Peptides against a protein of PDB entry 7AL2. Designs and how they scored, part 5

Target 1, 85 residues: chain A of PDB entry 7AL2
Amino acid sequence: YEIMLIRPKTIDDINYVVDQVLEESNPVILDLSFLEKESPANFKLAGEKIKQMRSNYGAEALLLSRCNDKNLIIIAPKGVSLVRK

## One batch from the design tools (peptide; made by RFdiffusion4, then SolubleMPNN)

Design b1_p30_7_s1
Fold by OpenDDE base, seed 5:
Structure b1_p30_7_s1 (fold): chain B 85 residues (1-85), chain A 30 residues (1-30)
Amino acid sequence: as target 1 above (85 residues)
Amino acid sequence: MDEVKELAKELFGENFEVWEEDGKYYARGL
């Protein structure tokens, strides 16, 4: 599989992430820092979508890095194991 | 591409490769 990198800015970007994980079965590494700073509503939506993918489709999410200027998360589709070492 | 490079920098540091294929972006550390 391929791993996509994205820093979503719009609802379309968020939906694109969902499509990559659920339809294409591709892991996605995303930086939520833009949404967190610029759009609380879309940041909340992104979080809800991630929770839905985890709860309903067996996706997994792992925080890679969190600081003032980044919020890096990997979302893996069902069947891809995430391990931190 | 610029935003992807910044993301790659955060993940892999200063030495990385970024490329695009069919509208998707990828990166790896060097």
Scores: peptide ipSAE 0.177, ipTM 0.686, DockQ to the pose 0.034
Fold by OpenDDE base, seed 2:
Structure b1_p30_7_s1 (fold): chain B 85 residues (1-85), chain A 30 residues (1-30)
Amino acid sequence: as target 1 above (85 residues)
Amino acid sequence: MDEVKELAKELFGENFEVWEEDGKYYARGL
C-alpha cells in the first residue's frame, strides 16, 4: 500500500479519501483544517465518514496534530495497525 | 501541490520530497 496526503476541500475530496481507504486499501494522512474553518457541514460529514469506516469496515483513525489551522489525522484500512509511541 | 507541500512540511519538517502520480500525492522525509 501507499500513503496518500490530502487536504480535503470538497465532498468529492472526502469521498476520495473513503475510496482510498476502503477500495484501494491505502492509508491516508489528511488535514481537515480547511473544512473545519470553511465548511462546518462538510467537516461534520468528514467526521461521520471516518466514524463509518471505523465502525463498519474496521478502519483505524489516529489524531496526529490539532492546533490552529492544522488538524492532521491518519486513517488506516483494516489490516494496517496504527501504533502511537 | 502547494497545499500538499505544506502538509508534508507539517509532517516531515523542512527536508522532504513530494510527488504526484496519477492524481495522487505522496511525501517522505529526507
Scores: peptide ipSAE 0.187, ipTM 0.695, DockQ to the pose 0.033
Fold by OpenDDE base, seed 1:
Structure b1_p30_7_s1 (fold): chain B 85 residues (1-85), chain A 30 residues (1-30)
Amino acid sequence: as target 1 above (85 residues)
Amino acid sequence: MDEVKELAKELFGENFEVWEEDGKYYARGL
């Protein structure tokens, strides 16, 4: 697998993340700070998609950093374990 | 690409490499 980096701005970007995790089995490190600030609706949608990937497909999500200017999360497909050391 | 560079900066600091291939973005610390 290869790790993707993205700061999603649109619904297309959110779907891109879903495709990377579920169809291509690639972990994704994403910054949700743009959606959180600019689109509460798409921020909520992104969160719902992450929850769905966890609940229905065995994905894992880990918060990397949260502050005023960033909201970094890694999402890993089933089979890729996330461990904080 | 600009926003990916900003994300890489948040992850790796000032010294990093970013590239794109087939619409996918990659980064590593230097």
Scores: peptide ipSAE 0.175, ipTM 0.690, DockQ to the pose 0.032
Fold by OpenDDE base, seed 3:
Structure b1_p30_7_s1 (fold): chain B 85 residues (1-85), chain A 30 residues (1-30)
Amino acid sequence: as target 1 above (85 residues)
Amino acid sequence: MDEVKELAKELFGENFEVWEEDGKYYARGL
């Protein structure tokens, strides 16, 4: 599998993340800081999509870093385990 | 590409490589 890097800005970017995780089975490292600051509605949508992937498809999500200028999360498809050491 | 480089810098530090292929972005530490 490949690891996708993205800072989503639009709904199309959010759907691209969903496609990478569910259709391509690729982990995604994403920075949600743009949506959090510039589009609260799309930030909420991104969160809902992540929750749906976890609840319905067995995806995992792990917070990598949270501060004023970044919000880094890795999302892994079912079959790719995430461990914090 | 510039935004992806900034993300890679946060993950791997100052020494990294970033490239694009078929609309996908990749990075690794050096």
Scores: peptide ipSAE 0.169, ipTM 0.676, DockQ to the pose 0.032

